# Designs tried in a protein design run: peptides against a protein of PDB entry 2AUS. Part 19

Target 1, 323 residues: chain A of PDB entry 2AUS
Amino acid sequence: ADIKREVIVKDDKAETNPKWGFPPDKRPIELHIQYGVINLDKPPGPTSHEVVAWIKRILNLEKAGHGGTLDPKVSGVLPVALERATRVVQALLPAGKEYVALMHLHGDVPEDKIRAVMKEFEGEIIQRPPLRSAVKRRLRTRKVYYIEILEIDGRDVLFRVGVEAGTYIRSLIHHIGLALGVGAHMAELRRTRSGPFKEDETLVTLHDLVDYYHFWKEDGIEEYIRKAIQPMEKAVEHLPKIWIKDSAVAAVAHGANLTVPGIVKLNAGIKKGDLVAIMTLKDELVALGKAMMSTQEMIERSKGIAVDVEKVFMPRDWYPKLW

## One batch from the design tools (peptide; made by RFdiffusion4, then SolubleMPNN)

Design b1_p9_7_s4 (from b1_p9_7, 3 letters changed)
Fold by OpenDDE base, seed 3:
Structure b1_p9_7_s4 (fold): chain B 323 residues (1-323), chain A 9 residues (1-9)
Amino acid sequence: as target 1 above (323 residues)
Amino acid sequence: RKELYELID
């Protein structure tokens, strides 16, 4: 998620009409909620599904979805996409995750050996999903991006771990315990990151949402609920982006595929088959789609389908139909 | 070495 992608400009003269669309910072509060994502601090106890149901109740919403299941006992970062933004979770499900975990060792191990063995788990690991997983239980490789040991207190090891989506920290800890020769189990787990969502000033509790919704509805103070909800564009910050002409926005918002002439600028390193975010020049999310060309092909070609549009988010009327 | 640890579960 932290890889800054180069931006290649294809049309340096392309302008945008300031009267068209609703940039993320300029949405009325009701519209902001309709296109919102909450960076929820999920409490331990409830399922991710129960928490989503509570948010729908608290905020009087018809639809919401989460950016990747947390087990009932696991707390921390649960992105919850609201209403018209609900489908943006498809961008978050494959995103990397970070956790802080407490591992309890079943025997005494020298600290230097703990550090050395845990460092060997950086990179590719083989995992079998647990029986309770909604994912088909098959052997699969997963990437551990980093392991940072925070504290070692005898048999208790507190560590930060960055992982590929669908890496099971419980299984990782079990394998670390086997490698140490003493066994281990996961004592505690908190998710500290889900793609672009992290522990920061945007992290809110269910109680915060109750209070902030009350301040808005009863006291007329929208500031708190506005800050508690991120624009849906936050949920695609980690994706490669393609920025399009104002004249292409309405067509894409109607579900037309993005063609090469519509591109103003794009991130470097897009490959055919990548999930990409189609953006306006005001950084509004129009749609998600599958890249049908590489970045290089989108630069070199004058025509053709650049993106197969899979999910439209932008309303059809935010930009004029110019075709 | 990493392949060997899955055969023990």
Scores: peptide ipSAE 0.013, ipTM 0.441, DockQ to the pose 0.013
Fold by OpenDDE base, seed 2:
Structure b1_p9_7_s4 (fold): chain B 323 residues (1-323), chain A 9 residues (1-9)
Amino acid sequence: as target 1 above (323 residues)
Amino acid sequence: RKELYELID
């Protein structure tokens, strides 16, 4: 999520009309909610689906969706996309995750051996999804990006772990326990990151949302609920981006594919088949789509389909039709 | 509101 992507400018003279669109910082509160994502601190106990249902009740919403399931017993970062932003979760599902886990060992193991064996689990691991997973039970490889041991107290090992999406920490701990020769289980788990969402000042509880919604509806104070909801553009910060001309925005908002002449600037390193975010020059999310060209092809070519538009977010009327 | 707090606690 923290990888800074180089920005290549294709048209340095492209301007944007300040009267068109609604930049993330300029949305009226009702519109901000319609295009919002909550960085929720999920409590232990409820399912991720129950928590989404509660948010819909609290905020009087028709629809919402979450950026990747947490087990009932697991707490921490659960991005919840609201209303018109609901489908932005497709950008978050494949994003890397970080957890803090407490592993309990079923026997005594020297700390030096614990540290050595856990270091061997950095990199590619083979996992089988648990029985309760909606994911087809096939053996699959997953990346463990890093393991950081925070504390060792006898048989209890507290550690931070960065993983590829759909890595099962319970299964990782089981395999570590087997490699140590004594067995192990997951005692506690908290998710500390989900792509661009982390434990920071934007993390809010369900109780916070109840109070902040009350302050808005009963007291007329919108400031708290405004701060508790992030713009949907936050949910695409980790994706490669393509910024387009004002004249291309309405066409893409109507579901037209992005063609090469519409591109103003783009991130380096886009490959054919990548999920990309199509942005205005005001950093508004227009659509998500599949790259049909590399960055280099989008620079060198004068014509052709650059992005196959899969999901439009922007309303059709925010920018004028200029065709 | 009260019912919701009782569900979260």
Scores: peptide ipSAE 0.013, ipTM 0.560, DockQ to the pose 0.625
Fold by OpenDDE base, seed 5:
Structure b1_p9_7_s4 (fold): chain B 323 residues (1-323), chain A 9 residues (1-9)
Amino acid sequence: as target 1 above (323 residues)
Amino acid sequence: RKELYELID
């Protein structure tokens, strides 16, 4: 999520009509909710599915989905995509995660040995998925991006960990305990990050959502509920982007593949097969798709399919049909 | 359910 991507301009003369579309910061409140994502602080106790059902009841919604399951006992960052934005969660499932974990050791270990052994778990680890996972119980590698020890109090080790999607922190703690020779278990776990969503001023509780919805419906104050819901474009900030001409937007919104002539600017480092976000020149999400070319091929070629469009988000009528 | 993780040697 923190990778700064260079932007390469292909057409420096491309302009956008200010009358077309709805930029993320200019949506009426009802439309903002229809294309919204909540950065929810999930409480411990309920399942991620129960929390999504409660949000649907609180906000009077037909559809919602979450950006990656948290166990009942696990708290913290749960992105919840609303209504027409529900399928944007597909961009969040493969995104990196951060956790704060409390590990309890089953014996006494010198602090220097704890620090040394935990540092060896930065990099690639081998995991078996838990029995409750819908994932086939095959051995798989996962990346641990970083481990930061926050506190050591006797047998209790508080640490921050950045991991590849689908890394099991309970398994990591079990392996650390074995490497220390005393064994260990996960006492507590909180998710502090899910891709572009983190612990910041956008993090809200279920109680906040009840109050903010009441202020809007009963008092006519929309500012709180507007701030509590992020635009769906937030959920794709970590993806490589391709910005397209106004004349290409309606075609892509109808499900047409993006061709090379429609590209105005793009991020560096796109590879064939990457998940990419197709954006307007007003930073509106049109669609998600699979890159069929590298960044270099999209610059050098004059024609061809650049992106295979997999999921459209933008309504067909926001931009005029110019084909 | 205690999720038992087995280390494979």
Scores: peptide ipSAE 0.007, ipTM 0.488, DockQ to the pose 0.018
Fold by OpenDDE base, seed 1:
Structure b1_p9_7_s4 (fold): chain B 323 residues (1-323), chain A 9 residues (1-9)
Amino acid sequence: as target 1 above (323 residues)
Amino acid sequence: RKELYELID
């Protein structure tokens, strides 16, 4: 469950000017695309990079990036951040992932034993990255958040698995097979979740994008392409948020660090060093940054740097300079 | 469009 983070209000009298900025629901179509993320159903076959290149071609874009590589043979949820939103993928790369996997066992194992052994793989596991990984081949610990067995048919085990970013399901299945004593391999894999992106009504294919772009450009119908693209703010829903005064927005948009007086409200449980999203009171993403204080320190202190701003997304002109 | 379909099929 997306644990809804508690919101602590620091300034209950802070208002926002409705004439400033562009809330996610009020962006003109061109601006919506410039600050968009596609919840793509990646087909099996192409690389994640090829798919991003195709999206750029389909939508006539200069830049795009993906929220975490899927292997060529792996289908499912691939968030693709567009244009000015491209760098929002940095929020998605560390996000948890869910997969549905088909494991094929190389021998007969009683169902009760399969269930018992797979449950032992919930929690911390030690993995060695595969040879093809861009990651240095060092042993590393990863979290398996849950394993849900969906179906067992003889030697075929269909299961849902929630994992920490960069957990290799192929290696997990190999280790499960070893623990079962018969060996196993990954027959099929689909990614069903990447952070806030899941299999829902926002999931679109490359074919959908081709059709929706044509409906917009040839027929003047923007509704389909508008729905096919999520606002970049969707890509930070899983992050702790800090909402800032209108008077602080332009400064942060110019790359200034967020100071404590600029905070209107914030999520509970922010720790020093956490990646946080700086938001307007209209839920517009201003920037990503590193928390320099805890939530408690941001409440108790009257001054100081709350967030070291690492990446600005908002244009400098959406809000006036009020300093 | 046809070329794009042939690439994604």
Scores: peptide ipSAE 0.009, ipTM 0.555, DockQ to the pose 0.704

Design b1_p9_8_s1 (from b1_p9_8, 3 letters changed)
Fold by OpenDDE base, seed 5:
Structure b1_p9_8_s1 (fold): chain B 323 residues (1-323), chain A 9 residues (1-9)
Amino acid sequence: as target 1 above (323 residues)
Amino acid sequence: MEELYELIE
């Protein structure tokens, strides 16, 4: 998620009309909520689905969805996309995750051996799906990006772990315990990151949302609820981006594929088949789509389909039809 | 409560 992508400019003369669209920082509060994502601190106990249902009741919403299931007992970062932004969660499902885990060992192991063995689990690991998984038990590989031991107290090992989407920390701890020769289990788990969402000043509780909604509806103070909700564009920060001309925005908002002449600037390193975010020159999310060309092909070609548009977010009327 | 394991294939 933290890969700074180079920005390649294709049209340095492209301007944007300041009267068109609604930049993420300039949305009226009702529109900000309609295109919002909450960085929720999920409490331990409820399911991710129950928490989404509570947010819908608290904020009087018709639709919401979460950016990747947390088990009932697991706390921490749960992105919840609201209303018209609900489908932006598809960008968060494949995103890397970070956790802090407490592992309990079933026997005494020297600290040097714990550190050495846990370092061997950095990289590609083979996981078995849990017994309670509704999905076919196929062996799968997943990447462990890093393991950072925070504390070792006898048989208790507190560690931070960065993982590929769908990595089971419970299974990782089980395999570490087997490699140590004593066995182990997961005592506690908290998710500290989901793609661009992390433990920062944007992290809010269900209690915070109740209070902040009350301050807006009863006291007329919108500041707190505005800060508690991130723009949907936050949920695509980790994706490669393509910025388009004002003249292309309404066509893409109507579901037309992005063609090469519509591109103003783009990130380096886009491959054919990548999920990409189509942005305005005001950093508004127009759509998500599949890259049909590499970055290099999008630079070198004068024509052709650059992106197959899969999901439109922008309303059709924010930009004029210029075709 | 069922532990919902979504395997993202």
Scores: peptide ipSAE 0.012, ipTM 0.498, DockQ to the pose 0.032
Fold by OpenDDE base, seed 2:
Structure b1_p9_8_s1 (fold): chain B 323 residues (1-323), chain A 9 residues (1-9)
Amino acid sequence: as target 1 above (323 residues)
Amino acid sequence: MEELYELIE
């Protein structure tokens, strides 16, 4: 998520009309909620689906969805996309995750051996999906980006781990235990990151949401609920972006594919087949789509479909039809 | 053993 992508400017003279659209920082509170994502601190106990159902009840919402399931016993970062933003979760599902895990060893192992073996698990690991997962029952590889040992107390190992989406920390701990020769199990797990969402000042509890909604509805104080909800654009910060002309926005908002002449600026390193975010010059999310060209092809070509638009978020009336 | 899983749909 922290990969700074270079921005290539294709049209340095492109301007945006300040009267059109609703920038993420300038949405009325009702509209902010309709296009919102909560960085929820999921409590241990409930399922991710139960927590989403509670948020819908607390905030009086018709729709919501989560950015990657946490097990009942797992706490921490659960992005919950609201109402019209609900489908932005498709950008979060493939995003990297970070966890803090407590591993319990089934035998005594010297600390130097624990540290040496855990370092060997950085990189590509073979995981066996569990029999109860909806995930295809096949051997799969997953990336472990980093392992940081925080504490070792006898048989208890506290560690931070950054992983590719769909890496099972329980399976990782099982394999570490096998490599140590004594076996191990996962005692505790907390998710500390899901793509652009992390443990920071934006992390809120279910209790916070109850209180903040009450302050808005009963006391007329919108400040707390406004801060508790992130704009949907936060959920696409980790994606490669393409910024488009004001004249292209309404067409894309109507479900038209993005053509090369509509591009103002774009991130470097886009490949054909990548999931990309189509943005206005005010950093408003218009749509998600599949890149049909590389960054280089989008620069060099004068025409053609740059992005196959898969999901529109922006309302059709925020920008005028200029065609 | 209750296996703990992120469901990626």
Scores: peptide ipSAE 0.013, ipTM 0.524, DockQ to the pose 0.031; fails the geometry check
Fold by OpenDDE base, seed 4:
Structure b1_p9_8_s1 (fold): chain B 323 residues (1-323), chain A 9 residues (1-9)
Amino acid sequence: as target 1 above (323 residues)
Amino acid sequence: MEELYELIE
């Protein structure tokens, strides 16, 4: 869900020096790659791990990581965070997902009954983790945010589904099939969204990456590879944000916790314990951390630890030490 | 599979 979060301004006079940092839109190509996330169209066949290994090879990278495993047979949106951005994928694990699924029914069911039963699966569902999951096979609830039937062709039901992270579409389809009384299986699955990453103009193939890297290295054309890589800040768009003073950036970049005086503006609705993105006034990601206060406490208090900084992304030298 | 966090460092 594109939850628009209100922005509360705490310091309306806070300015940022244009000479400090590297805004997401102004990074040199090498730096853009170092702080990049690819919105990869994962092909069916390879594991998510194999695909990440191929990206590392194609782009001559030391490290990369993905924001949520797609099964080998599943295609579509796989965010792959690069180099210094690799750990930003932690922000994507709890993010909602969207899929387009083809469900094959094992018997004939009237279309009206298909539509009625699938609508009953919107909301809270009870799932069991698959046998291959390392997690204790406890019953868990997951949210199905929406089911949109795209097409019904006899026994084949094409549908879009928005789900909470870790919802198993294969299990959903199995339960729908049971509720229909005929049984069903997942014929095809494509992920169309992973948090802020979706099927759009930023979606690229492994082939695109090969070509775009070649155009950059051999022909000196950086435009294609630049467009194929999103700034790491994209991977945190769905998180609540706290924007900090230029004077606080270097301290947080050194791993200091964010204190209340460093806050310029923040999203409404932050709760204690929430994962938050600490941003500069130029929308650069400084760090991820755990909120130690609510939004209201961060407004009302003059002092204290606002965010326990868990993961720094920004280099220590992008902003001067102003202490 | 669970959303296994695969960091390939």
Scores: peptide ipSAE 0.009, ipTM 0.481, DockQ to the pose 0.037
Fold by OpenDDE base, seed 1:
Structure b1_p9_8_s1 (fold): chain B 323 residues (1-323), chain A 9 residues (1-9)
Amino acid sequence: as target 1 above (323 residues)
Amino acid sequence: MEELYELIE
């Protein structure tokens, strides 16, 4: 998520009309909610689906969805996309995750050996499904980006771990325990990051949401509920971006594929097949799509389909039809 | 027993 992507400018003279669209910071509160994502601190106990159902009740919403399941016992960062933003969770599924885990060892191991063995689990790991899974045991490789040991107290090891999407921390701890020769299990787990969402000032509880909604509806105080909800554009910060001309926005908002002439600027390092965010020059999310060209091909070519548009978010009326 | 294994297609 923290990868600063270089921005390549194709059209340095491209201007945007300030009267068109609704930039993330200029949305009226009702519109902000319609295109919102909550960085929820999921409590331990309920399922991720139960928590989404509670948010819908608290905020009087028709639709919401979460950016990746947390087990009932797992707490922490659960992005919840609201209403018209609900499908932005697709951008969060492939995003890296961070956890703080408590591992309990089933025997005594010298601290230096714990540190050495856990360091060997940084990089590519082969996870095996449990023996009791009726699912065909496909070996899967996943990346462990980093392991940071926070504390060692006898047999209890508290650590931070950054992982590729779909890495099972319970399985990682089991394999660490096997490598240590004593065995281990996961005692506690908290998710501290899901792509661009982390433990920061934007993290809110279900209790906070109840209070902030009450302050808005009963007291007319908008500030708290506005801060508790992030713009949907937050959920795509980790994706490579393509910024388009005002004249291309309405066509893409109607589901047209993005062609090369519509591109004003783009991130470096886009590959064919990458999930990309199509943005306005005001950093509004128009759509998600699949890159049909590399960054280099989008620079060198004068024509062709740059992005196959898979999911439109922007309303069709925010920008005028200029075709 | 929650199916902890969504088949990522």
Scores: peptide ipSAE 0.011, ipTM 0.477, DockQ to the pose 0.026

Design b1_p9_8_s2 (from b1_p9_8, 5 letters changed)
Fold by OpenDDE base, seed 3:
Structure b1_p9_8_s2 (fold): chain B 323 residues (1-323), chain A 9 residues (1-9)
Amino acid sequence: as target 1 above (323 residues)
Amino acid sequence: MEEDYALIE
């Protein structure tokens, strides 16, 4: 999520009409909710699905979806995409995650050995998927980006861990315990990040949502509910972006593939096959799609399909048809 | 593909 991507400008003369679209900061409250994502602090106890169902009831929504399941016992960052934004969760599934975990060791181990062994688990690890995963039980490699030991109290090890999507912290702790020679289990787990969503001022509880919705509906105070909901564009901050001409927006919003002439600027380092966000010049999310070209090919070529458009978010009427 | 992260007991 924190990787700053270079922006390459293809068309420095491209302008945008300020009357077209609804930039994330200029959406009326109802529209903001329709294109919103909540950075929810999921409580321990309920399933992620139950929590989504509660949010739908609290906010009187027809649709919502979460940005990657947290187990019932796991608390912390659960992005919940609302209504028209529901499908943006697809951008969050492949995003890196961070957790704070409490590991309990099944024997006494010198602190220096704990620190040394846990450091060896930074990098690529081989994991066996759990029995209950919808994923075929094939050994898979996952990246551990970092392990930060926060506290060691005898047999209890509190640590922060940054991981590739689909890394099982329980399995990591099990393997650490095996490497230590005493065994270990996961006592507690909290998710502190899911891609661009983290523990910050945007993190809200279910109780906050109840109160903030009440303040809006009964007292006419929209400020709290507005702050509690992030624009859907937040959910794609970590993706490589392609910014398009106003003349291309309506076509993409109708589900047309993005062609090279429609590109105004783009991030460096896009590879063929990457998930990319197609943006307006006002940083509105038009669609998600699969890059059919590299950044370099998109610069050098005058024509061709740059992005296979998979998921449209923008309404068809926000920009005029200019074709 | 819903990635159900079920922590195995």
Scores: peptide ipSAE 0.014, ipTM 0.563, DockQ to the pose 0.034
Fold by OpenDDE base, seed 5:
Structure b1_p9_8_s2 (fold): chain B 323 residues (1-323), chain A 9 residues (1-9)
Amino acid sequence: as target 1 above (323 residues)
Amino acid sequence: MEEDYALIE
């Protein structure tokens, strides 16, 4: 998720009209909520679905969705997209995850052997999905990006792990236990990251949301609820971006595909088939789509479909029709 | 319409 992408400028003379659109930092509070994502600290106990239902009740919302299921017993980072932003969760599902896990060993193992064996699980691993998953129980490869041992206390091993989406930490711990020769199980699990969402100052509880909504509705204080909700653009920070001309925004907002002449600047390293975010020059999310060209093809070509637009987020009236 | 996109991890 932390890949710094170079920005290539295609049109250095392109300007934006300050009267058009609603930049993420300048939305009225009602509009900010309609296009918001909460970085929720999910408590242990409830399902991710129950937590989303509670947020809808607390904030008086018609629609919400989460950026990847956490089991009832698992706590931590659960992105919850609100109202018009609900479908931005599709950008978070394929994003990398980080966890802190407590592994309990079923026998005594020297610390040096624990450290050596756990390091061998960095890279590609073969997993079978759990019985409770709706996914076909086929063997699948997943990437473990890193394992960081935080603490070893006898048979208890606390570690941080960065993984590809849909990696089962319970299965990883089971395989580590087998490789150590004593067996192991997952005692505790917390998710510390989901793509661009992490444990930081934006992480809020359900209790925080109750209090902050009360301060807004009863006391007229918007500051707390405004800070507790991130703009939907946060949920696409980890995607490659394409920035477009003001004259192209209304067409894309009506569901037209992005053509090459509409591009002002873009990230390096886009491949055909990649999920990309289409942005205004004010960093507003217009749409998500599938790249139909590489970055290089989008630079070299004068015409053609650059992005097949799959999901529009921006309202059709924020920018004028200039065609 | 509640669109709950629970992709099972």
Scores: peptide ipSAE 0.018, ipTM 0.535, DockQ to the pose 0.045; fails the geometry check
Fold by OpenDDE base, seed 1:
Structure b1_p9_8_s2 (fold): chain B 323 residues (1-323), chain A 9 residues (1-9)
Amino acid sequence: as target 1 above (323 residues)
Amino acid sequence: MEEDYALIE
């Protein structure tokens, strides 16, 4: 998520009308909530679905969705997208995850051997999905980006792990235990990152949300609830972006595909088939779509469909129809 | 057997 993508400018003279749209930082509180994502600290105990149902009740919402299931016993970072932003969670499913895990070894192993073997699990690993996975139980390759051992206390190994989406930490720990020759199991798990969402000042509890909602509704203090909810644009920060002309925004908001002439600037390294975020020049999310061209093709071509628009978020009336 | 963490994608 922290990979700074180069920005290539195609039209350096393109301006945006300050009267059009609602930039993320300038949304009225009601509109901010309608296009919001909560960086929730999920408690251990409830399911991710129960937590989403509680948030809907607390904030008096009709719709919400989460950015990737955490099991009942797992705590930590659960992005919860609200109302009109609910479907932005699809951008978080393919995003990398970070966890802090406690592994319990079933025998004594020298610390140097633990460290050496765990380092061998950085890179490509072969996993089998668990029995209850909605995914077909086929062997799959997944990336372990890094393993950082935090603490070793006898048979207890606390470690941070960065992984590709859909990597099973329980299965990783089982394989580490087999490689150590003693066996192991996952004692505890916390998710510390889900794409652009991490343990930072934006992380809030269910109790915080109760209090902050009451401060807004009873005392008229919106500051706390405003800070507790991130703009939906946060949920796409890790995606490659394409910024479009004001004249193209209304068409895309009506579900039209993005054509090459509408592009003002774009990230480097877009490949055909990538999920991309279509943005205004004010960094407002218009839509998500599938890239039909590479970055290079979008630069070199004067015409053609650049993005197949899959999901519109922006209302149709925020920008005028200029066609 | 504790339920394997199913990422419900």
Scores: peptide ipSAE 0.019, ipTM 0.601, DockQ to the pose 0.031
Fold by OpenDDE base, seed 2:
Structure b1_p9_8_s2 (fold): chain B 323 residues (1-323), chain A 9 residues (1-9)
Amino acid sequence: as target 1 above (323 residues)
Amino acid sequence: MEEDYALIE
């Protein structure tokens, strides 16, 4: 998620009309909620689906979805996309995750050996999904980006781990325990990051949401509920972006594919097949789509389909039809 | 048998 992508400008003279659209920072509170994502601190105990159902009841919402399941016993960062933003979870599901885990060893192992063996698990690992996963029980490769040992107390090992989406930390700990020769199990797990969402000032509890909604509805105080909900654009910060002309926005909002002439600026390093965010010049999310060209092809070509539009978020009336 | 609940992503 921390990959700074270079921005290549194709049209340095492209302007945007300030009267069109609703920039993320200028949405009325009702509209902000309709296009919102909560950085929820999921409590241990309930399922991720139960927590989403509670948020819908608390905030009086018809639709919501989460950016990657946490087990009942697992706490921490659960992005919950609201109402019109619900489909933005497709950008979060494939995003990298970070956890803090407590591993309990089933025997005594010297600290130097623990540190050496855990370092060998950085990189590509082969995992078998557990019996109860919604995923086909095929062997799969996953990336462990980093392992940071925080504390070793006898048989208890506290560590931070950055992983590819769908990496099972329980399975990782099991394999570490086998490599140590004594066995191990996962005692505790907390998710500290899900793509652009992390433990920061935007992290809120279910209790916070109850209070903040009450302050808005009963006292007329919008400030707390406004801060507790992030704009949906936060959920695409980690994606490659393409910024489009005002004249292209309404067409894309109607489900038309993005053509090369509509592009004002774009991130470097887009490959054919990448998931990309189509943005206005005011950094509003118009749609998600599949890149049909590389960044280089989008620069060099004068015509053609740049992005196959898969999911539209922007309402059709925020920008005028200019075709 | 501890049911291996793993993260159903």
Scores: peptide ipSAE 0.018, ipTM 0.605, DockQ to the pose 0.030

